# Peptides against a protein of PDB entry 5EG6: the designs that were tried, part 42

Target 1, 151 residues: chain A of PDB entry 5EG6
Amino acid sequence: RLRSQTVSTRYLHVEGGNFHASSQQWGAFYIHLLDDDESEGEEFTVRDGYIHYGQTVKLVCSVTGMALPRLIIRKVDKQTALLDADDPVSQLHKCAFYLKDTERMYLCLSQERIIQFQATPCPKEQNKEMINDGASWTIISTDKAEYTFYE

## One batch from the design tools (peptide; made by RFdiffusion4, then SolubleMPNN)

Design b1_p15_7_s1 (from b1_p15_7, 5 letters changed)
Fold by OpenDDE base, seed 4:
Structure b1_p15_7_s1 (fold): chain B 151 residues (1-151), chain A 15 residues (1-15)
Amino acid sequence: as target 1 above (151 residues)
Amino acid sequence: SLLSGDVPTFKAKPK
């Protein structure tokens, strides 16, 4: 199970105040659980408890303090993001990061850049959206405040 | 400056 804590994820890295991609680097981030009604801002209130799919989270670089917009963490099944999954986030599964209040935009790796990618609705499955492989992320927890892993 | 598809970023911290 995942709660507000430091995590590492492959490819996502911050240098010079910008997010970029590296195939050999695992970025160090803190994932914060937010209330669903928490507004966007430079300061936010952290909610206690285990993180569940469908909840709003904030990813902040442990080193630079740079943050992504508010995200909804969603469960991934193959190449689809599940819209109604609400079980606790597991490190055993890939996840997707939906940019909150957008039209199906997800955090995506494209070559050496981090972009927002628009998912496609699943015609036969209303509870799923089709994403590409670049929008699927693997995260691992760490007890260190600053943890960067290089392969 | 941000290009099309770029994700905006900014510094943020817990209260």
Scores: peptide ipSAE 0.377, ipTM 0.814, DockQ to the pose 0.436; fails the geometry check
Fold by OpenDDE base, seed 3:
Structure b1_p15_7_s1 (fold): chain B 151 residues (1-151), chain A 15 residues (1-15)
Amino acid sequence: as target 1 above (151 residues)
Amino acid sequence: SLLSGDVPTFKAKPK
């Protein structure tokens, strides 16, 4: 289970003030649990407790302080993001990061870029959205606030 | 500057 802590994820790296993909170097990021009604801003209030799927999180580079927009962390099942899963986040499973207040936009790896990718609705499964492999992330908890990992 | 599809980033920290 995850709390607000430092994590690493495959390929995601910050360099030159930008999020990008690196096949050589992994950055360390803080994942902060936010309240569902927390507004976007340069400062935010962190909630205590275990992070659950469906909750709002802030991903901040532990080194540079650069952050992504508010995200909703969602459970991934094969090629789909689950919209109603609310169990504690497991590091054994992939996750997806929905960009909050968007039209099904997810954080996505494309080549060396970090982009937003629009998921496709699942007509027969209203609790799921179809995502691509680049929008599925593996997160690993780390012990140090500042940490660099190489593949 | 952002290219099409890029995700905007900014400085952020806990209060």
Scores: peptide ipSAE 0.380, ipTM 0.814, DockQ to the pose 0.428
Fold by OpenDDE base, seed 2:
Structure b1_p15_7_s1 (fold): chain B 151 residues (1-151), chain A 15 residues (1-15)
Amino acid sequence: as target 1 above (151 residues)
Amino acid sequence: SLLSGDVPTFKAKPK
């Protein structure tokens, strides 16, 4: 499951073919590792290996099969996304999901909606982008190469 | 069409 780091706890959920936030329901997801050069599509090749920050992933609802666009999973330090972190993804750390091929757009919770929100560059730290609390997520998953998020 | 800021979604599965 994915939990947004906001004052009011919200969980990522899919209903009616749309991603949204719920205080009562959460979705179970697959996070599939992709090659960096994998194209967008309804079918994708899963890469073997443990997921590291900075890698491209596909987030798919295990129930509906609905998916978000290709994402780059990034490590979060306080209120910033780290652009160059490459250690293995940890359930102990917050993460952010950069929408691949966008101008600093991140998966974000706004009220009950899931939106893309543009991060602000950090002038003094080129390896960081400032995100809001809604763009900071906690994941609970297995420790295998392919992550399945569930409680 | 999407509202401003919306994230597009679609069905996807591994090959």
Scores: peptide ipSAE 0.311, ipTM 0.799, DockQ to the pose 0.461
Fold by OpenDDE base, seed 5:
Parts: sequence; structure tokens; C-alpha cells
Structure b1_p15_7_s1 (fold): chain B 151 residues (1-151), chain A 15 residues (1-15)
Amino acid sequence: as target 1 above (151 residues)
Amino acid sequence: SLLSGDVPTFKAKPK
């Protein structure tokens, strides 16, 4: 299970005030759970508890304090982001970060750049959006936390 | 292409 804490992920790093990709480094970030109606800003209110898919999170670089826009963490199934999944986030599964209030834009790794990638709707599955591998992230907790496995 | 622009970033911290 994941909660507001420090995490690390491959290929995401902050340098020179910008987010970019690194093939050699794991970025260290603090992931904060936000309220669904929390506004964008330099200061935000953090919620306690385990993070669930579909919830709003703030990803802040542990070193520089630089942050990405508010994100909605979504469960990934193959090359699709699930829109209606709401179970606790599992570190065993890949996740996607939807940029809140955008037209299906997701945080994406493209070569050495961190970009927005627009997902495409799934005509046959309204609860899914098609993403690419670059928009699928693996996060690892760096803090002691209770962990459970999900099927 | 489904690629968009760079992601804006800014300073942010918990209250």
C-alpha cells in the first residue's frame, strides 16, 4: 500500500529546475495525497491515509522542491489506464499519472524528455484510455510502510 | 503524433 511518503522512480529526475529523464538515475520524490477539490498552488493541504487509484496526488522533488502539476494516479492494465479503478495503489503494479483537468494528458517519458502524452479513448471500453509504455511508471517506496499483495 | 509539450513545473510544498 502507498501513502503520502517519499518514493523513487526510474527515469524521472529534476535538474536545472526542470523535470527530465535519466537512464542512470532514480529520482527521489515525495508523493502527497490531496483532496479532490484541492486547487493548484505553491502550498497545498495533505491528506492522511493510503493512496487509492483515482485520487489526486502531488509529486514533489525531495531535493529541489520542484513539483509537477496535480496528478491523478491511475491503475494501468497493459497499455491502458483504468478510469474507474479505486483500490489502494500497489507497488506491484504500474501506474499512470493523469495531468488533472487536461484532455487525457499523461506524464510520459519520451527519450530523455518528460512530456505530456495524450491518451486515446477506448471505443469498446469506456473505462479505459490507451497509453504507451512511456506513460507507465513503477514507483518504489523509500519509507517504511505496510505492504500488501494484490492479485 | 499523440505527443504534447513539456510539462510545466513550479515550487510546491505542504502547508
Scores: peptide ipSAE 0.377, ipTM 0.809, DockQ to the pose 0.774

Design b1_p15_7_s2 (from b1_p15_7, 4 letters changed)
Fold by OpenDDE base, seed 4:
Structure b1_p15_7_s2 (fold): chain B 151 residues (1-151), chain A 15 residues (1-15)
Amino acid sequence: as target 1 above (151 residues)
Amino acid sequence: SLKSGPVPVYKAKPK
């Protein structure tokens, strides 16, 4: 299970005050669990507990302190993000980061840049959204010795 | 068409 802690993810890293993507680099980030009603700001209140899909998180670069907007971490199934999954986040599965309070915008890798890219609704499955290939992320916990992850 | 754009970033820390 994942809780507020330091994590690493492929491609995503901060350089020169900006988020960049590189196939050769892994960025170190702290993932913070927030309350659902937490507002955007340069300071935020961290909530204790295990992170579940559907909850609001804050990703902060461990080195530079640069942060992304509030995100909702969602479970990924193939090329879709699940909207109603609420089980504990597992490193065995890919995840997607929905930019909170947007119209289906997700954190996405495009070329060497990190962008937000809009997901497409699934007509037959209202609880799913089709995400771009670059919107699936693998998270690795860096403060626990025993874990399993899959790309 | 699907929308895309930059992601705003800023320094943030726990209280």
Scores: peptide ipSAE 0.495, ipTM 0.921, DockQ to the pose 0.887
Fold by OpenDDE base, seed 5:
Structure b1_p15_7_s2 (fold): chain B 151 residues (1-151), chain A 15 residues (1-15)
Amino acid sequence: as target 1 above (151 residues)
Amino acid sequence: SLKSGPVPVYKAKPK
């Protein structure tokens, strides 16, 4: 299970005021659970409890304080993001981060860059979207607020 | 074709 806490994910880190990627780095972030109606802003209200798929989250770099736009964390099944999964987020499964209020844009690792990349609708399965391989993320919880891991 | 682009970021913190 995952809750509002510090986490680490491979590749993603902040440098020079921007999010970057490195195959040799694990960035340290704080994941915050937000209300579904929470707006974008420099300050946000954090909800308590375990994070479920489909909920809105805020990723903030634990070192720089830089944040990504509001994201909806979604469960991943192979190369697809599930739109209707609502069970508690498990660190045993990959997840995808949908950029809220976009046309199927997901947080994606491309080469050494962090971008948003559009998912493709699944004609036969309305509850799924085909995502780029770089849009699948593994999250590991950590007790360290400031932590950097190098392979 | 599928769209891609940069992700805007900014400093943010919990209240």
Scores: peptide ipSAE 0.495, ipTM 0.920, DockQ to the pose 0.895
Fold by OpenDDE base, seed 2:
Structure b1_p15_7_s2 (fold): chain B 151 residues (1-151), chain A 15 residues (1-15)
Amino acid sequence: as target 1 above (151 residues)
Amino acid sequence: SLKSGPVPVYKAKPK
């Protein structure tokens, strides 16, 4: 299980006040669970509890304080983001970060840039959206706190 | 067609 904590991910780094891709540096971020109705802003209230897929999260650089817009963390199956998965987030699985209140825009690595990339609807599966490899992320906890392991 | 663009960023602080 993942809760609000410090995490690290590859290819996401903050430098000069901007997010950019780096194959050499791992970014350290706070991942904060938010209420579903939490508004966008520089200040936000963190919700207690373990993070589940489908919930709203805030990624904040632990060093600079720079943040991405509110994201919905979604489970990834192969090259698709699952829209209805709600189980606890597992560090063993890749995830996707949907930019909340957008038209299927996901946080994406493209070459040396961090962009939002529009997912393609799955014609035969309404509960899935097709994402590219750059939109799938692996996160690892950097906290010393205990968490539950599961596959 | 697929759309892409930059991601807005800003400083944020949890309460």
Scores: peptide ipSAE 0.243, ipTM 0.792, DockQ to the pose 0.891
Fold by OpenDDE base, seed 3:
Structure b1_p15_7_s2 (fold): chain B 151 residues (1-151), chain A 15 residues (1-15)
Amino acid sequence: as target 1 above (151 residues)
Amino acid sequence: SLKSGPVPVYKAKPK
């Protein structure tokens, strides 16, 4: 289980005030749990508790303070993002970051750039959206005190 | 055609 804490993800890092991708560098980010009705802003209220899929989170670079827009962390199954999963976030599974209040836009790695990429609906599976590999992220907790493995 | 583009970023911190 993941709480609001510092995490690291492969490729994603901040350099020169922008989010970049590097095969050699891992960025350190604080993942903040937000209320579902929290608005975008330079200041936000952090919620306590374990982070679950489907919840709104804020990723902030622990070094520069640069932040991504509000995201909904979603569970990934193969090459699909699950829309209705609500179990605790597991470090053992890949996740996707849906840009909140967009039309299926997900945080995506493309070459050395971090972009938003539109997922494709799954006609036969209404609870899933098709994403590419670049939109699947592996999160590693860097705070052992605030994380417990959950399969 | 799938929509794609840059992600806007800004400084933000907890209250």
Scores: peptide ipSAE 0.457, ipTM 0.875, DockQ to the pose 0.883

Design b1_p15_7_s3 (from b1_p15_7, 4 letters changed)
Fold by OpenDDE base, seed 3:
Structure b1_p15_7_s3 (fold): chain B 151 residues (1-151), chain A 15 residues (1-15)
Amino acid sequence: as target 1 above (151 residues)
Amino acid sequence: PLKSGPVPTFKAKPK
């Protein structure tokens, strides 16, 4: 289970005030649990408790303080983001970061850039949205051992 | 075609 703590994710790094991909350096980020009604801002109130899928989170670089917009962390099943999953976030399991208040935009890795990429609705599965591989992330806590990832 | 674009970033911290 994941709580508000310092985490790292594959390739995600902050340099020069921007989020980008790095094959050599992993950034350390605070993942903060927010209330669903928390507004966007430079300051925010952090909730206590374990982070569950479907909840609003804030990713903040532990070094620079640079942050991404409010995100909803969603469970990933194959190449789909689950819209209704609400169980505790599992480390090392793939997740997706929906940019809150957007039209199916997800945090996505494209070459060396971090971009938002629009998911496609699943007509037959209303609780799912199709995402690409670049929009699937794996979270690991930095206080734990390092892991090897396979593709 | 799917839409894509840069993700805005800004300074933020807990209260």
Scores: peptide ipSAE 0.220, ipTM 0.775, DockQ to the pose 0.866
Fold by OpenDDE base, seed 4:
Structure b1_p15_7_s3 (fold): chain B 151 residues (1-151), chain A 15 residues (1-15)
Amino acid sequence: as target 1 above (151 residues)
Amino acid sequence: PLKSGPVPTFKAKPK
């Protein structure tokens, strides 16, 4: 059965030509795998296959066609992003989106806004960097929209 | 596993 989403969950959404985090509406996005050497731009070459952590992806709104900058999808372990994970991405598992070619900037929600959040290097583990809760995302198929997410 | 392509998905973030 269908369940209403609670305010404890926000969704990436496009409205008025901008990305935002909505508690009421969710956007449907295409996730496109890119080559590691793909340049930034509105036009890009898409690769087929299963997406692995560490790979470059483009998120494109299925309704508006608006896209985020090139992202590297990274595995999340608690409040850390793993820099060297390369296994296949599993839906329903938390992930982070590193903005490619930045100084540890991650896609992050802050209230209703989508911002860039700079991760902090992990002192003890060089293969990890610390992200905040807002930078941890869960990807699910639209057929899972009937379920409520809990912290 | 997550597959590349025009398959609609959405991202959710718990508060």
Scores: peptide ipSAE 0.273, ipTM 0.742, DockQ to the pose 0.035; fails the geometry check
Fold by OpenDDE base, seed 5:
Structure b1_p15_7_s3 (fold): chain B 151 residues (1-151), chain A 15 residues (1-15)
Amino acid sequence: as target 1 above (151 residues)
Amino acid sequence: PLKSGPVPTFKAKPK
């Protein structure tokens, strides 16, 4: 289970006011659960409770305070993001971060860059979108420093 | 496909 808390993920890092990739560093972030109708802004209202897939979240760098746009956290099944999954987010599973109000754009790692990747609709399954490996993320809470995961 | 350019970022904090 995941809730509004500090988390870390491989490769994602903030430097020079921008999000970028580092193979040697784990970024430290605070993940905040938002209301579905929360607007983009410098200040936002945080919801309590466990984060579920399909909900809106904010990733804020714990060091710089820089934040990504509002994201919808989605469950990943192999090379697809699930659009209708709504169970609690598990740190044992990979997730994808859909940039809210975009045309299927996802947070993506490409070499040393953090970019947007446009998912392709799955023709056979309307509840899935095809993503690449760079758009699949594993996150762990910082209060579980000894947590072990598989990639 | 991959999108060129950086992802927009903001200064943000919870209320």
Scores: peptide ipSAE 0.239, ipTM 0.781, DockQ to the pose 0.683
Fold by OpenDDE base, seed 2:
Structure b1_p15_7_s3 (fold): chain B 151 residues (1-151), chain A 15 residues (1-15)
Amino acid sequence: as target 1 above (151 residues)
Amino acid sequence: PLKSGPVPTFKAKPK
């Protein structure tokens, strides 16, 4: 599952054919590694192997099959996305999902909605882009099912 | 490390 780093914990969830953020529900996802030159589409070729930052991925809901557009998974340092990090992705570290072929648009939580947030260039560091907390995610191992949490 | 495919299966609860 994917968790956004905000004041309150929110999970990426698919409901009614839409992606949204839930404080109580989360879905299981496939994260598919793609070739860098893979085109956008409902059908895509998946690569095997360990995912590294900077690589192109597809997030697919294991239940509904709903998928986000092609993303580049990027390492997060504080409130910045690193553009040149290429080490293996760790589930323990925050990450950001850059929407491929956009002008610094990142997958972002805003209230309960999943939106695109445009990162701001970092003036002093060309290899970084400033993102907000809603654009920082944590990948968490989960069961292959949708869960609802009750508090 | 994160591998292409399903996220490894572990049950976790929000804190």
Scores: peptide ipSAE 0.242, ipTM 0.672, DockQ to the pose 0.030

Design b1_p15_7_s4 (from b1_p15_7 with S1M M11K H15K)
Fold by OpenDDE base, seed 2:
Order: sequence, then C-alpha cells, then structure tokens
Structure b1_p15_7_s4 (fold): chain B 151 residues (1-151), chain A 15 residues (1-15)
Amino acid sequence: as target 1 above (151 residues)
Amino acid sequence: MLKSGPVPSFKAKPK
C-alpha cells in the first residue's frame, strides 16, 4: 500500500474507477517494472529485476486493474525528489512518483484527491526538485522482485 | 507558478 506523507495520513485507494485518498481504506497495488522505452497502453511488458529509483514503473490496483500513467519512481530527501538516485527501492525511504513525459508533475495528494502537482526546480541543485508533502509517499510492500503492496 | 490537475486513470495489465 501507498501512504502519503501528510499531516493526516491518507492511503491510495481505487473506487469507482478513480484514484482517491482515503483515511479508512487502502488498495493493494502492483508496481511493475518497465523498460525505459516502454510505451503507454492498457497492456505492457514487465521487465525482470528489482526496482531501482529512476526506473519506469506501472502502478496497478490488484483488485480493479485500474492504473496510473507510467511513472518514474524517485527517491525523496527531505522535501526534494532526487533525479539521479538509482539505488534499490526501499520501504525505509520516502519516494515520489514522477509522471513520465511531463514537466515535473508528480503524483500528489490534495485534500482527498489524487492529482498531479508540478515540482519546483532547485536553483542550486540541478539533481533535485522541490515537492510538497502530498507528493511524498511511503511504500509498504513485499520483498519480491515485483513489488506487491499489501498489508 | 505551480500547476496541478487530475491524474488520468485507466485499466492496464501485464501482457
């Protein structure tokens, strides 16, 4: 499951074909590793291996099959997304989900809605982008190669 | 200026 790092804890959930935030319900998700050049679509090829920061992933609800657009999972340091981190994804670290092919748009919690929110460039650090708290997520997953987020 | 908007959702599955 995915938990946003906000004052009020919210969990990513799918209901009625839409992603939203819930304090009472959460969804189980697959995070599928994709090739960097994998195109967007309703069907995708899963790449073998453990997920590292900087890689392209597909987040799919295990129950409904609903998915977000292709994402790049990025490591979070304080309130910044790291653009060049490439170590293995860890449940011990916060992460951010960059929407591929956008201008610094990240998966973000706003009130009870899941939105894309534009990060601000760090003037002094080109390898970082400033994100808000709603764009910082905690992962609770299995330790398998393909991440299944379930409690 | 920061921009925000809804995130599209659609069904997808591995091949």
Scores: peptide ipSAE 0.234, ipTM 0.780, DockQ to the pose 0.895
Fold by OpenDDE base, seed 4:
Structure b1_p15_7_s4 (fold): chain B 151 residues (1-151), chain A 15 residues (1-15)
Amino acid sequence: as target 1 above (151 residues)
Amino acid sequence: MLKSGPVPSFKAKPK
């Protein structure tokens, strides 16, 4: 399981005050757990505990301090984001970052740009939304933290 | 599928 800590993800990078994609660079970010009712702002209260899918997180560039809007981290199964998964976040699985309070907008890699990608509802599975590969992310812990593997 | 960008960003830090 993952706690508020420093993580790294491929492609996501901050340069010139903007988020962009780089195939050769790994961005270093703090991932902070927030309360579900935490408001958007330049300052936020970090919640203690292990991060679970469905919870609100804040990604902040460890170098520049630039941050994305509040995100809900969601579990990914193939090309779908799970809406009701609530188990601890695992580094063994891909995740998606839903932009909180949007109409199914997810953080997405498109060529050299970081964009919002609108997921499509799954007709037969109301607890899933269809995303693309660009909206699937792998995060790696870069800080000492307790992690439990689940079989 | 709808794609839009850029994603808004701003400096933020823990209290």
Scores: peptide ipSAE 0.378, ipTM 0.832, DockQ to the pose 0.766
Fold by OpenDDE base, seed 5:
Structure b1_p15_7_s4 (fold): chain B 151 residues (1-151), chain A 15 residues (1-15)
Amino acid sequence: as target 1 above (151 residues)
Amino acid sequence: MLKSGPVPSFKAKPK
């Protein structure tokens, strides 16, 4: 289970005011659960409780305070993001971060860059979108507000 | 497909 808390994920890091990738680093972030109708802004209201797939979250760098746009966390099944999964987020499974209010754009790791990757509709399954491996993320919860891991 | 350019980001914090 996952709730609003500090987390760590490999590759994702903030430097120079931008999100970038590093193969030797695990980025430290705070993940916040938001209301579905929460607007984008420098300040946001955080919801209590466990995070479920399909809900809106905010990732904020614990070091710099830089944040990604509002994301919808989605369950991943191999090379697909599930659109209708709503069970609690499990750290045992990979997840995808859909950039809210975009045309199927997902947070993606490509080489040393953090980019948007446009998912392809799955013709056979309307509840799925095809993503690549770079758009699949592993999240590990931490008890540290300031944490940096290097390999 | 991949999209060029950085992902937008800005300072944000909980109220």
Scores: peptide ipSAE 0.354, ipTM 0.821, DockQ to the pose 0.660
Fold by OpenDDE base, seed 1:
Structure b1_p15_7_s4 (fold): chain B 151 residues (1-151), chain A 15 residues (1-15)
Amino acid sequence: as target 1 above (151 residues)
Amino acid sequence: MLKSGPVPSFKAKPK
């Protein structure tokens, strides 16, 4: 299961103080679990425990120390982000990173750039938002952790 | 819909 720990993700990379995409490298980051009420800042309080979907996290580049804004990690089902999933994050599944306190903006890969993508509401499914493939991320823990498989 | 420009970022660390 995913905890506050170092992780790797494809394409996401930091260079020159900016986030960008690199098809040749896996970016190394530390993912920190935050309280839902944690404010944005250069310093933050980290919570212990397994990370669940719907929780607030902070991604910090392990090399440069550059960080993305507070994110809510959400479960992905095909091309939709689930808004009410709260089970433990599985590294076997793709996830989406909602930029906290935005209008459905998600971390997205577009060509060589990391941008925000605005998800579209699902009229018939209130618990889902439509995202694109670029907003689906794979996370691999670089620390020893338990791995849960789902059938 | 895609938003142009990079995602804002800054240095941050745990307390």
Scores: peptide ipSAE 0.385, ipTM 0.830, DockQ to the pose 0.712

## One batch from the design tools (peptide; made by RFdiffusion4, then SolubleMPNN)

Design b1_p16_3_s1 (from b1_p16_3, 10 letters changed)
Fold by OpenDDE base, seed 1:
Structure b1_p16_3_s1 (fold): chain B 151 residues (1-151), chain A 16 residues (1-16)
Amino acid sequence: as target 1 above (151 residues)
Amino acid sequence: SSGELSYYKNAKPIRA
């Protein structure tokens, strides 16, 4: 299970003053659990507890301190993001990061860029949205904020 | 559709 802690994720990296993709290393980030009603901003209140799918989180680069906007971590089933899953986040499964308060925008790897990508609705399955492979992320926990994994 | 992300250069997490 996952708590507010340091994690590593493939491709996502901060360099040169922005987020970008690197196939050569895993970036180290803090994942912070927020309240659902937490407002967007530079400052944010971190909550204790295990992170569940559907909850609001902040990703902060452990090296640079740069942060993405508020995200909702969602469970991935094959090539779909589940909208109503609320079980504890498992590192055995890929996850998607929905940009909170957007029109189905997800954190996505595109070439060497990190972008927001709009998911496609599933007409027959209202609890799912179609995402591409670039919007599916693998995260692993680490005890070291400075931990860097080179591939 | 796709687009660029905005970000904060200096995040300030506050523990409750």
Scores: peptide ipSAE 0.355, ipTM 0.855, DockQ to the pose 0.920
Fold by OpenDDE base, seed 3:
Structure b1_p16_3_s1 (fold): chain B 151 residues (1-151), chain A 16 residues (1-16)
Amino acid sequence: as target 1 above (151 residues)
Amino acid sequence: SSGELSYYKNAKPIRA
C-alpha cells in the first residue's frame, strides 16, 4: 500500500528543468495525498493515510522539486481507466493519472515527451475510459531519488 | 487529442 511517500516510475523523468521521457532512467517522485477539495497551486496541504484510487495526488520530483498539476490516480484495467475504483493503490497494478478538472486528460508518454492525452469514453461502460499504453504507469516504492534502468 | 503539460518549478508541500 502507498502513503504520501517517494515512488519511482519508469519513463517519467525530470532533467534540464522539464519533464521528459527516458526509457533508461527511472525518476523518483514524492506522491502526496491531497484533499479532494484542495485547490491547484504551488503550495498544497498533504494529507495522511493510505492512497486509494480516485483520490487526488501531487507528483513532485524528488530531485528538482518540480511538480505536475493535481492528479487523480485511477486504477487501470487492461486498456481502460476505472472511474469508480476506490481500493488502496497497489504496486502490482498499473495506474493512470487523470489531470484533475480536465476533459478526460491523462498523463501520457509520447515518444520522448510527457503530454496530456485525452481518453475516449466507453459507450457501454460509463465507469471506464479508454487509454493507451502511454497513459499506463507502473509505480514502485523507493527511498532513492533516482536510478538507471538497464535492459 | 494531445497537448502540452503545465507544471510548477517549485512545489511547496505543507503537512496537515
Scores: peptide ipSAE 0.370, ipTM 0.859, DockQ to the pose 0.941
Fold by OpenDDE base, seed 5:
Structure b1_p16_3_s1 (fold): chain B 151 residues (1-151), chain A 16 residues (1-16)
Amino acid sequence: as target 1 above (151 residues)
Amino acid sequence: SSGELSYYKNAKPIRA
């Protein structure tokens, strides 16, 4: 199960002081579990425990220390993000990163860029939001000392 | 819709 730890993800990368997309590189990040009431800022308090869907997390580049705003990690079912899933995060499944306190904005890969993409409400299912493939992420737990770079 | 991301250059995680 996933906890506050280092992870590797495809496409998401930091270079030249910016987040960007690279099809040839896997980014190394630390995912930090936060309290639901943790405020946004440069500093943040990390919580112990296993990460569940619906919880607030921070992604920090292991190399540069650059971080995205607070995210809510959500379970993905095909082309939808589940809004009410709260089970432990499984690395066997893709996930989505909702930008906390936004109007359905998700971390998204778009060509060579990393952007926020606005999800569309599901007409028939209020507990789901429609996301594109670029907003579905695969995360793999890694050890800092044993990280393998994938090309 | 889509937009540019904001980020922090110097994240400072504090362990509880």
Scores: peptide ipSAE 0.384, ipTM 0.863, DockQ to the pose 0.941
Fold by OpenDDE base, seed 4:
Structure b1_p16_3_s1 (fold): chain B 151 residues (1-151), chain A 16 residues (1-16)
Amino acid sequence: as target 1 above (151 residues)
Amino acid sequence: SSGELSYYKNAKPIRA
């Protein structure tokens, strides 16, 4: 189970005052759990607890303090993001970061750039929407506290 | 479609 803590992910990196992609460097970020009704802004209230899919989070660069807009962390199944998954986040699974209050926009890696990518609705599965590989992320907790894994 | 991201240069997390 993931909670508000420091995490690492490949490709996502902050340098020169911008988010960009780096195949050689792992970015270190704080992942903060927010309340579902937390407003967008520079300041935000961090909540305690284990992070579940579907919850709102903030990614903050541990080095620069730069932050992305509010994100909803979603479970990934193959090439799709699950809209209704609510189980605890597991490091064994890839995840997607939906930009909250957008029309299916996800955090995405494109060459050397970090962009928002619009997912395509899944015609046969209303609880899923199709993402590309660049929108699928692997995060690793850097916290040595107890972590529960789910298969 | 795809596009550039906006972000905050100085995040200020507040503990509950």
Scores: peptide ipSAE 0.333, ipTM 0.848, DockQ to the pose 0.916

